# Peptides against a protein of PDB entry 3C2G: the designs that were tried, part 10

Target 1, 209 residues: chain A of PDB entry 3C2G
Amino acid sequence: IRTFDLLGLLLHDSDAIDGFVRSDGVGAITTVVQYPNNDLIRAGCKLLLQVSDAKALAKTPLENILPFLLRLIEIHPDDEVIYSGTGFLSNVVAHKQHVKDIAIRSNAIFLLHTIISKYPRLDELTDAPKRNRVCEIICNCLRTLNNFLMMWIPTPNGETKTAGPNEKQQVCKFIEIDILKKLMSCLSCEGMDTPGLLELRSTILRSFI

## One batch from the design tools (peptide; aimed at target 1 D53 H95)

Design b1_p11_3_s2 (made by RFdiffusion4, then SolubleMPNN; from b1_p11_3, 7 letters changed)
Fold by OpenDDE base, seed 5:
Structure b1_p11_3_s2 (fold): chain B 209 residues (1-209), chain A 11 residues (1-11)
Amino acid sequence: as target 1 above (209 residues)
Amino acid sequence: YKPKVLTEELP
């Protein structure tokens, strides 16, 4: 109870969030979610998501944390854990090249495809909350992919990293008809950022042209 | 391109 109240207060204060992250709070959560308790794992991953945009994360070593989280979202059956974990991943790789490199080396691109592939078609989901959550997970995966793809897009003024042959092959899996159908089905979900999804679609498709 | 971040509404 008291820990949840403290965490609740922390979530509304950016300086408190940064303080938590600077004190290795992300490492602490990662330690806690190693315990085989689904409620604890769910709560810990949600907290990771909530601090995932913290400025202090730029100074946090993620070499051990990120591979662990990737393994967790690979094996954990709970959509809330997958949502939080993929959300965290999307945020931490957004502005940090070194974190992108860790994620890619940890087979994140393939994992994102695996996550999207494991869910049924959204048209087969009759429960609206479940459908929306699955859509959000797919969006998190595609956002993460987009953040990777942008590293390989030629910029007029920069040394563009080239994707390795394995990364290219893994990216090519996202143009599979079943993946594209799932993306299109997400555009029909209520409460979704349709403009954001369309941009993600456009970026993904442009990476293959 | 600006990298996209998931914005969650805090409860």
Scores: peptide ipSAE 0.262, ipTM 0.839, DockQ to the pose 0.136
OpenDDE base, seeds 1, 2, 3, 4: peptide ipSAE 0.228, 0.181, 0.105, 0.250; ipTM 0.823, 0.802, 0.768, 0.828

Design b1_p11_3_s3 (made by RFdiffusion4, then SolubleMPNN; from b1_p11_3, 7 letters changed)
Fold by OpenDDE base, seed 4:
Structure b1_p11_3_s3 (fold): chain B 209 residues (1-209), chain A 11 residues (1-11)
Amino acid sequence: as target 1 above (209 residues)
Amino acid sequence: YEAKVLSEELP
C-alpha cells in the first residue's frame, strides 16, 4: 500500500511512469495483487489505472496480464477495483490493436456487458458518491467498448478488420434497452463529461446502424 | 474517430 502511494507520487512525471513500466512495473503490480488482500488489490489496480496511458505500455507484453486483470474484475465485487480495472482496460486498448485483440480473445466484451448489467439502476442509488462511481464504471465499460468498435468502423481505404460472429453477438447485447437506460442515466450524474457521454452514445448507436 | 482515454486528475 505505502509503496504504491509512493509510486503514486512519482506519477506526476511521465518519464518516471515510463521507467516504471519499462522495468516490468505492471508485471510487479499484477504479482502483488494476486495476494488475497482487498486493500492491496485496490491500491494495485489504482496504480495500474494511473500508469495505463504510459507510452512504454506499447512495448509491454500484456498476454498474461490482461486475462488476469479481466478475471480479477470479474470475480471482485469491489467498485474501486472494477473502476480501476475497467479504466485500465479502456486506456491500454486505446491505440493498440494487438491489445484489443488480446482483450477480445479474453472475453472482454462479454465481461463489460456483465459489469454494466450487474449494477442497479442509478435512480436506485441514494448515495451520491456510490452513484457517481457506478456512472464512472459504466462509462469506463462503454469507453472500452467504443475503443473496440472503432477497429471495425470502415475506413475509406476499405481495410477494416471485421468483427467475428461471436464479437458481433456480444456487441449486440449493448443495444439492450436496460443498457441504454443506464447510459442515459449517467448523463445526469454530477461531474460527468456529458459531451463525451453523448458522443459515446452516438458512436455506439451508429455501430449498429 | 480517435480512441478515448480516461484522464484522471492525479491528486
Scores: peptide ipSAE 0.286, ipTM 0.843, DockQ to the pose 0.136
OpenDDE base, seeds 1, 2, 3, 5: peptide ipSAE 0.166, 0.219, 0.210, 0.227; ipTM 0.803, 0.823, 0.822, 0.822

Design b1_p11_3_s4 (made by RFdiffusion4, then SolubleMPNN; from b1_p11_3, 6 letters changed)
Fold by OpenDDE base, seed 2:
Structure b1_p11_3_s4 (fold): chain B 209 residues (1-209), chain A 11 residues (1-11)
Amino acid sequence: as target 1 above (209 residues)
Amino acid sequence: YKPKKLVEELP
């Protein structure tokens, strides 16, 4: 805990974050969160999220880290762990095709669907902090999905990667009426990336036309 | 399109 608090103070400096990442700080966090302590796991996943936009991550191999994090999110029904983990996933796949490929091979699309499916509708949540956190998780999942879908959209230069048959089937689950209702409910939450959710809706619709 | 990132407020 105290080590993560100290690292949290360094997060105000982008060079300090990059220095931490270059020193295999992401690998160190993933080692620490293997201990069965919920507070430690939460703090470690939060720190992962905080370093997830570091430029040094471009040179960091994620082949072992990303499958581990996806498994951690799958087995820990903790909203703070899921929030931080899906946020990290969204950020690391944003600009890196090879990281998208690792995530997809590690069943990330199915996991994102599973996460969204397990949460109740936001209108059924009376506790405002819980409702907001669930909305943020759904937004992180959907942003991650959008980052995947964008690689299969035709570019003006004619180079399109084709989604495999399994990926297509997993993406098709996001047009289920329950998932679409949850997406629409997130548009009513204050402080959410409404433009991003609308863009995802447009991307999904264009992917099935 | 620029992929969107989650920007958290640092404490």
Scores: peptide ipSAE 0.179, ipTM 0.814, DockQ to the pose 0.135
OpenDDE base, seeds 1, 3, 4, 5: peptide ipSAE 0.170, 0.158, 0.170, 0.153; ipTM 0.816, 0.806, 0.809, 0.802

Design b1_p11_4 (made by RFdiffusion4)
Pose (drawn by RFdiffusion4):
Structure b1_p11_4 (pose): chain A 208 residues (1-190, 192-209), chain P 11 residues (1-11)
Amino acid sequence: IRTFDLLGLLLHDSDAIDGFVRSDGVGAITTVVQYPNNDLIRAGCKLLLQVSDAKALAKTPLENILPFLLRLIEIHPDDEVIYSGTGFLSNVVAHKQHVKDIAIRSNAIFLLHTIISKYPRLDELTDAPKRNRVCEIICNCLRTLNNFLMMWIPTPNGETKTAGPNEKQQVCKFIEIDILKKLMSCLSCEMDTPGLLELRSTILRSFI
Amino acid sequence: REPEKLEEPLP
């Protein structure tokens, strides 16, 4: 845990996190967090979140790491882990088609739907720290969804990709009534939460 | 350090 904390302090900028990724740091973190201990898992995921915007992640073999992290997000009961995992997912798929492909094959879009659906409306959360966390989690999920949807929107540049039935059923779950009600309620609930502005802006983008 | 939040631009 202290090693994770120290690496977190050392990796101050882009060159440092890229150096860590080129040294197989992401693979190392994911291997270590297989140990069943929540403090250790929380610490490893916090560091993964920190290095998630690394451009070197375009070169790292993610065929095994990514499905493992999606499974972790799916079953781990604590919000800090979910926060870190979905934050990492949103950055790691960004600008990387082959990584989006890995995520789709592992049902990443279906998982985003499940993560958003499990939480009550933001007006039903009393403690401010927790409400802000759920808010940032939903925001992470929708950012990840938006990074996927770009593939299938007609671009005059000429890269009109066709969605397979697998991608179609996952994306179409986001027009089911239950999640639309929840998403529209985040847009209008009445809520002093620092993450609310970014959340509402991201929701509008998801509908667009 | 806080990582940059990455989102692809709209067409």

Design b1_p11_4_s1 (made by RFdiffusion4, then SolubleMPNN; from b1_p11_4, 4 letters changed)
Fold by OpenDDE base, seed 5:
Structure b1_p11_4_s1 (fold): chain B 209 residues (1-209), chain A 11 residues (1-11)
Amino acid sequence: as target 1 above (209 residues)
Amino acid sequence: YKPKVLEEPLP
């Protein structure tokens, strides 16, 4: 309780968040969420999401943290854990090539597909909060995928990394009709970044042309 | 392309 209150105060101060991250706060959270307590895991993953844009994360080694988080998301069928974990993943891979490489080596692309595949169609969800949360998770997965795909798009002035054959095969799964239907259903959700989803759709489709 | 960061609503 008191630790969460202190952490709640840190969340509104970017310097405090950076201080927490510089003190290995992400490693500390990762240690804490190894305890099999669902409330603790939810709270820890939410805190990871809240610090996931911290500037200090540029200097934080994620070689052990990221594979652990990916495994946690894989085994924990909790929307709040999956939301926070995929949100964290999307943010930490956004600007960091080495973090993308760690995530990809840790089978992140396949995991993202698995997450989207496990959720029902949004039209089958009658509860609006649940529908929105599922949509947000799908968006986090697709945003993360987009951040990976951008690494393989030829730039006029750069050595473009080529996706390996396994990565290409895993990316190809995102053009499955059921995945595309889920993406399209997210465009109809209230409060969603529709322009962002359309951009993600366009990037995914362009990766196969 | 600028990578998008998830903006969480402030609690």
Scores: peptide ipSAE 0.319, ipTM 0.865, DockQ to the pose 0.132
OpenDDE base, seeds 1, 2, 3, 4: peptide ipSAE 0.276, 0.197, 0.165, 0.071; ipTM 0.858, 0.824, 0.817, 0.759

Design b1_p11_4_s2 (made by RFdiffusion4, then SolubleMPNN; from b1_p11_4, 5 letters changed)
Fold by OpenDDE base, seed 2:
Structure b1_p11_4_s2 (fold): chain B 209 residues (1-209), chain A 11 residues (1-11)
Amino acid sequence: as target 1 above (209 residues)
Amino acid sequence: YKAKKLLEPLP
């Protein structure tokens, strides 16, 4: 715990974060969070989220790290771990085709749907901190999905990857009325990036038109 | 430091 707090203080700028990531810092964190200690797991996943926008991640091998993280966020009961893990996932796949491919092969699309489906509707949550955390998790999942969908949208340069039939079927689950209602409920949460959520909604809808 | 939220824009 204290080590992660110290690292969180030292990692105060983008250059320090990139230096940590280049030194296999993500691998080091993932090794530490394999211990069955919830406080350690929470602190480690929070640190992963903190370094998740590092440019050095484009050169980091994630073949072992990413499947481990996906399994962790599938089974761990703590919303703080799910928040940090889905936040990390959304950033680590951004602009990195090889990382998207690892995540997709590890059933990440279905997992994102499972995570969103696990939580109640936000209107059923009376506790504001819990409601906001659930909203942030849903937004992290949908942002991750957006970053996946971008790989299948035609570019002006004519290079299009086609989604496989299984990936397409898994993406189609996100147009279910219950998922769309959860997305819409996130727009009413205070402190959320409402413009970003509206863009996500538009992207999802365009993927099916 | 707080990580940015990386959202890929539409092409």
Scores: peptide ipSAE 0.597, ipTM 0.951, DockQ to the pose 0.710
OpenDDE base, seeds 1, 3, 4, 5: peptide ipSAE 0.363, 0.469, 0.345, 0.424; ipTM 0.910, 0.933, 0.900, 0.924

Design b1_p11_4_s3 (made by RFdiffusion4, then SolubleMPNN; from b1_p11_4, 5 letters changed)
Fold by OpenDDE base, seed 3:
Structure b1_p11_4_s3 (fold): chain B 209 residues (1-209), chain A 11 residues (1-11)
Amino acid sequence: as target 1 above (209 residues)
Amino acid sequence: YKAKVLEEPLP
């Protein structure tokens, strides 16, 4: 716990973060969070989120790390773990086709739908901090989905990766009215990127045309 | 808050 807090206090600059990732820091975190301690898991996932934009992640083997994190998010009901883990996932898959492929093979699309489906409607949440955290989680999930969908958008040059039939079926679940309502409810949350959420909504809907 | 990466739609 104290070590991750200390690392979180030291990793304020991009060079220190990148140095930590180059030294297998992500592997070290994932090793430590295998212990069934909720405070340790929270601190470790928060630290993962803090390093999730590191350039060194493009050279980090994630074949074991990413499936482990997806499983941790699947089984752990803690909002802080889910927030940090989905935030890490959204960043780590961005602009990295190989990482997207690992995540998709690890059932990430279905997991994202499951996470969104488990949270109540934001209008049912009277506590503002809780409502904002839930909104952030939903946005992390949908952002991750958007980053997956970018692989299957036709390029002007006619080159398109085609989503497999399973991926198409899993993506189709995100046009459910409940999911769309939850996305729309996030537009009312303070401090949310409303333009980005509108773009995300557009991307999701256009992926079915 | 760390900026989270959203990939832009291909033009």
Scores: peptide ipSAE 0.287, ipTM 0.839, DockQ to the pose 0.498
OpenDDE base, seeds 1, 2, 4, 5: peptide ipSAE 0.034, 0.033, 0.030, 0.232; ipTM 0.638, 0.623, 0.666, 0.812

Design b1_p11_4_s4 (made by RFdiffusion4, then SolubleMPNN; from b1_p11_4, 5 letters changed)
Fold by OpenDDE base, seed 3:
Structure b1_p11_4_s4 (fold): chain B 209 residues (1-209), chain A 11 residues (1-11)
Amino acid sequence: as target 1 above (209 residues)
Amino acid sequence: YVAKKLLEPLP
C-alpha cells in the first residue's frame, strides 16, 4: 500500500510514468497484486490505470500481463478494481493490434459484456458516487469494445480484418436492449464525456450495418 | 497526472 502511494506521488508527469514502465514497472505491479490482499489489489490496479497511457507500453510484452488482469477483474467484484482494470485495458489496447489480439484470445469481449450485465441500471442507484463509478465502468467497457471494433471497420482502402464467427457472436450481445439502455443512462451522469458516449453508441450501431 | 482516455476514432 505505502509503496504504491509513494509511487503515485512520484509519477507527476508523463516522463516519470514512461521511465517507470521502461523499468518493468507494470511487471512489478502485476507481481505485487498476486498477493490475496484487497487493498493491495486496489492500489496496484489504480497504479496500472495511472500508467495506462505510457508510450513505453508499446514496447512492453503483455502476453502474461493481460490474461492475468482479465482474470483479476473477472473474479474480483470490487468496483475500484473493475474501474481501474477496465480503464487500463481500454488504454493499453488502443492503437495496438497485437495487444487487441491478446485480449480477444483471452475472452475480453465476453468479459466486458459480463461486467456490464452484472451492474444494475443507473436509475436504480440512489447514491451519486456509486452511480458515477458504475457509469465510468460501463464507459470503460464500451470504450474497450469500440477499440476492438476499429479492427473490423472497413477502411477506404478496402483492407479489413474480418471478425471470426465467435467474435461476431460476442459483439452481437452488445446490441441487447439492456446494454443499450445502460449506455444511454450514462448520458445523464455528471462529469461524463457525453460526446464520447454518443460516438461509442454510433460505432456500436454502425458495426452491425 | 491523470491518464488520458484513449478512444480510437472512426476512420
Scores: peptide ipSAE 0.507, ipTM 0.938, DockQ to the pose 0.692
OpenDDE base, seeds 1, 2, 4, 5: peptide ipSAE 0.304, 0.124, 0.304, 0.244; ipTM 0.859, 0.787, 0.865, 0.844

Design b1_p11_5 (made by RFdiffusion4)
Pose (drawn by RFdiffusion4):
Structure b1_p11_5 (pose): chain A 208 residues (1-190, 192-209), chain P 11 residues (1-11)
Amino acid sequence: IRTFDLLGLLLHDSDAIDGFVRSDGVGAITTVVQYPNNDLIRAGCKLLLQVSDAKALAKTPLENILPFLLRLIEIHPDDEVIYSGTGFLSNVVAHKQHVKDIAIRSNAIFLLHTIISKYPRLDELTDAPKRNRVCEIICNCLRTLNNFLMMWIPTPNGETKTAGPNEKQQVCKFIEIDILKKLMSCLSCEMDTPGLLELRSTILRSFI
Amino acid sequence: MREPEKLEEHF
């Protein structure tokens, strides 16, 4: 845990996190967090969140790491882990088609739907720290969704990709009535929460 | 500790 904390302090900028990724740091973190201990898992995921915007992640073999992290996000009961994992997912799929492909094959879009749907409306959360966390989690999920939807919107530049039935059923779950009600309620609930502005802006983009 | 940039894709 202290090693994770120290690496977190050392990796101050882009060059450092890219150096860490080129040294197989992401694979090392994911291997270590297989140990069943929540403090260790929370610390490892915090560091993964920190290095998630690394451009070197375009070169790292993610065929095994990514499905493992999606499974962890699916079953781990604590919000900090969920926050870190969905934050990492939103950055790791960004600008990387082959990584979006891995994520789709592992049902990443279906998982985003499940993560959003499990939480009550933001007006039903009393403690401010927890409400802000659920807010940032939903925001992370929708950001991830938006990085996927770009593939299938007609671009005059000529890269009109066709969605397979697998991608189609996952994306279409986001027009089911239950998630639309929840998403529209985040847009209008009446809530002093620092993440609310970015969340509402991201929701509008998801509908667009 | 740094905070990562939030990466998005646009047209």

Design b1_p11_5_s1 (made by RFdiffusion4, then SolubleMPNN; from b1_p11_5, 5 letters changed)
Fold by OpenDDE base, seed 1:
Structure b1_p11_5_s1 (fold): chain B 209 residues (1-209), chain A 11 residues (1-11)
Amino acid sequence: as target 1 above (209 residues)
Amino acid sequence: MRKAEVLEESL
């Protein structure tokens, strides 16, 4: 526990973060969070989020790490773990086609829908910290989805990956009225990436036209 | 393509 907190306090410098990642720091964290200790899992996932935008992650093999983290955020009940894990996923797939492909093969699209579906409506949450955390989780999921959908949008150069029939069916679940209501509620939260959520809405609509 | 803001917890 204290070691991850200490690492989190030391990893404010981008070169230190890159040094940690180059030393298989992500693999080390994922090994430690396999132990049935919730405080350790929380601290480890928080540290993963803190290093999730590191340049060195573009050179890190994620074939074993990413499926494990997807399984962790599928089953873990702690919102702090879900927040950190979905934030990590959103950042690590950003601008990395090979990581997107690993995530999609690992059923990430369906998992994002499952996570959003598990949370209550934001209007049912009276506690402001809890409501904000749930909104952040939903935003992380939706940002990750947008990063996937953009691969299948036709570019002017005609080179577009086509979504498989399974991926297309999984994407269709995000037009459910309950998901759309949660998206609209997140647009009304202060401090949220409203431009990103509007981009996703546009991207979803374009995926069905 | 947007990154999640690593919300630096303002210590």
Scores: peptide ipSAE 0.037, ipTM 0.668, DockQ to the pose 0.093
OpenDDE base, seeds 2, 3, 4, 5: peptide ipSAE 0.034, 0.031, 0.035, 0.034; ipTM 0.665, 0.645, 0.663, 0.654

Design b1_p11_5_s2 (made by RFdiffusion4, then SolubleMPNN; from b1_p11_5, 7 letters changed)
Fold by OpenDDE base, seed 4:
Structure b1_p11_5_s2 (fold): chain B 209 residues (1-209), chain A 11 residues (1-11)
Amino acid sequence: as target 1 above (209 residues)
Amino acid sequence: MRKAKVLTEEL
């Protein structure tokens, strides 16, 4: 716990973060979060989130790390772990096609739907901190989905990866009325990336047109 | 390609 907090405080510089990631720091954290200690898992996933935008992650093998993290955020009951893990996933798939491909092969699209589906409606959450955290998790899932959908949007040059039939079927679940209501409810939360959610809404709609 | 979105935590 304190070691990860201290490391997170020291990792305020992008070159230091990149140095940590180049030294297999992500592998070290993922090894540590395999211990059945919720405080350690929480602190480790928070540190993963803090380094998740590192440029060095584009060169880091994630074939073992991503499937582990996906399983962790599937089963872990703590919203702080889910927040950090979905945030990490969102960032690590950003701009990295091979990482998107690993995540998709690891059933990430379906997992994102499962995570959004397990939370109650935001209007049923009376505790404002809990409601905001759930909204942030949904936003992280939806941002990750947007990062996947962007691969399948036609470029002006006609070069487009086609989503496979399974990926298309998994994406179709995000047009369910419950998911759309949760997306719309996130637009009313304070401090949310409203432009981001509106872009995702536009991306989802365009993926089905 | 549109810019993929990164979550920035405000520390």
Scores: peptide ipSAE 0.078, ipTM 0.745, DockQ to the pose 0.120
OpenDDE base, seeds 1, 2, 3, 5: peptide ipSAE 0.044, 0.066, 0.054, 0.042; ipTM 0.694, 0.740, 0.730, 0.707

Design b1_p11_5_s4 (made by RFdiffusion4, then SolubleMPNN; from b1_p11_5, 7 letters changed)
Fold by OpenDDE base, seed 1:
Structure b1_p11_5_s4 (fold): chain B 209 residues (1-209), chain A 11 residues (1-11)
Amino acid sequence: as target 1 above (209 residues)
Amino acid sequence: MRKAKVLVEEL
């Protein structure tokens, strides 16, 4: 706990973050958060989020780390762990095709739908901090989905991967009326990426045309 | 390639 908080305080510099990641810091965190301590898991996942944009992650093997994190955010009840884990996932898949491929093979599309489905409607949440955190989690899931869908959009140069039948079926779940209502509720939250959520809505709709 | 968005956590 205190060690991760201290690391988080030292990792304000991009070169320090890159140094930590080059030293297998993501693997070290992943090893430590396997211990059944919720405070340790929370602190470790927060530190993962803080390093999730590091340039050195482009050279880090994620084949074992990413499937572990996906299982953690599937089962863990703490919204802070889910926020940090979905934020990490969103960032690591953003610019790396091989990481997208690992996440998709690890059932990430279905997991994103499952996470969004587990949360209540934002209009049922009276506590503003809790409502904002749930909205951020949904936005992290939806941003991650957009990063996947962008691989299957035809480029002007004709080079596009096609989504497999299973991936297409999993993407079809995001047009469910309850998912669309949650997406629309997130557009009304302050500080949210409204342009990114509108882009996702357009990308989802285009995947069915 | 459209810029995929990174979540910057405001620390």
Scores: peptide ipSAE 0.027, ipTM 0.665, DockQ to the pose 0.110
OpenDDE base, seeds 2, 3, 4, 5: peptide ipSAE 0.027, 0.023, 0.026, 0.027; ipTM 0.640, 0.645, 0.653, 0.643

Design b1_p11_6 (made by RFdiffusion4)
Pose (drawn by RFdiffusion4):
Structure b1_p11_6 (pose): chain A 208 residues (1-190, 192-209), chain P 11 residues (1-11)
Amino acid sequence: IRTFDLLGLLLHDSDAIDGFVRSDGVGAITTVVQYPNNDLIRAGCKLLLQVSDAKALAKTPLENILPFLLRLIEIHPDDEVIYSGTGFLSNVVAHKQHVKDIAIRSNAIFLLHTIISKYPRLDELTDAPKRNRVCEIICNCLRTLNNFLMMWIPTPNGETKTAGPNEKQQVCKFIEIDILKKLMSCLSCEMDTPGLLELRSTILRSFI
Amino acid sequence: SHHHLEEDLPS
């Protein structure tokens, strides 16, 4: 845990996190967080979140790491882990087609739907720290969704990709009534929460 | 601390 904390302090900028990724740091973190201990898992995921915007992640073999992290997000009961994992997912798929492909094959879009759906409306959360966390979690999920949807929107540049049935059923779950009600309620609930502005802006983008 | 990454909307 202290090693994770120290690496977190050392990796101040882009060159440092890229150096860490080129040294197989992401694979190392994911291997270690297989140990069933929540403090250790929370610490490893915090560091993964920190290095997630690394351009070197375009070169790292993610065929095994990514499905493992999706499974972790799916079953781990604590919001800090969900926060870190979905934050990492949103950055790691950004600007990387083959990584989006890995995520789709592992049902990443279906998982975003499940993560958003499990939380009550933001007005039903009393403690401010927790409400802000759920807010940032939903925001992470929708950012990830938006990084996927770009593939299938007609671009005059000429890269009109066709969605397979697998991608279609996952994306179409986001027009089911339950999630639309929840998403519209985040847009209008009445809520002093620092992450609310970014969340509402991201929701509008998801609908667009 | 960390950063967020997004993709632009098609024109």

Design b1_p11_6_s1 (made by RFdiffusion4, then SolubleMPNN; from b1_p11_6, 6 letters changed)
Fold by OpenDDE base, seed 2:
Structure b1_p11_6_s1 (fold): chain B 209 residues (1-209), chain A 11 residues (1-11)
Amino acid sequence: as target 1 above (209 residues)
Amino acid sequence: SFKVLDEPLPL
């Protein structure tokens, strides 16, 4: 625990973060968070979130790491772990086709739907800190979905990946009325990535038109 | 390198 807090205090700049990631820091954290200690898991996942935008992740082998983290965020009861894990996922898949492919093969689309479905409506949450954390988790899931959907939008250059039939069916679950209501409720939360949610809405519309 | 632990780390 204290080691991750100390590491978080040393990773203040992009060069230090990139140096940590090049040194297999993501693999090291992911190995340590297999210990059944919730405080350790929370601290480790928070550190993963802090390094999740590192350029060095494009050269990091994630074939074993990413499926493990997906299983962790599927089963872990702590919203802080889910927040950090979904935040990591959304950042790590950004601009990395091979990482998107690993995530999709690991049922990430279905997992994102499961996570969003597990949480109550934001209007049912009276505690503002809890409501904001749930909104952030939903936003992380939806941003990750946007990053997947963008692969299947036709580019001006005619290169379009086609979603498989299973991926299409899993994406169709996000147009369920309860998911759309949760998306809309996140747009009403202060300090949320409203531009990203509006981009997702545009991407969904383009995927069904 | 990341390794899946077959056993929980000792306390």
Scores: peptide ipSAE 0.147, ipTM 0.806, DockQ to the pose 0.019
OpenDDE base, seeds 1, 3, 4, 5: peptide ipSAE 0.112, 0.118, 0.097, 0.103; ipTM 0.811, 0.810, 0.806, 0.806

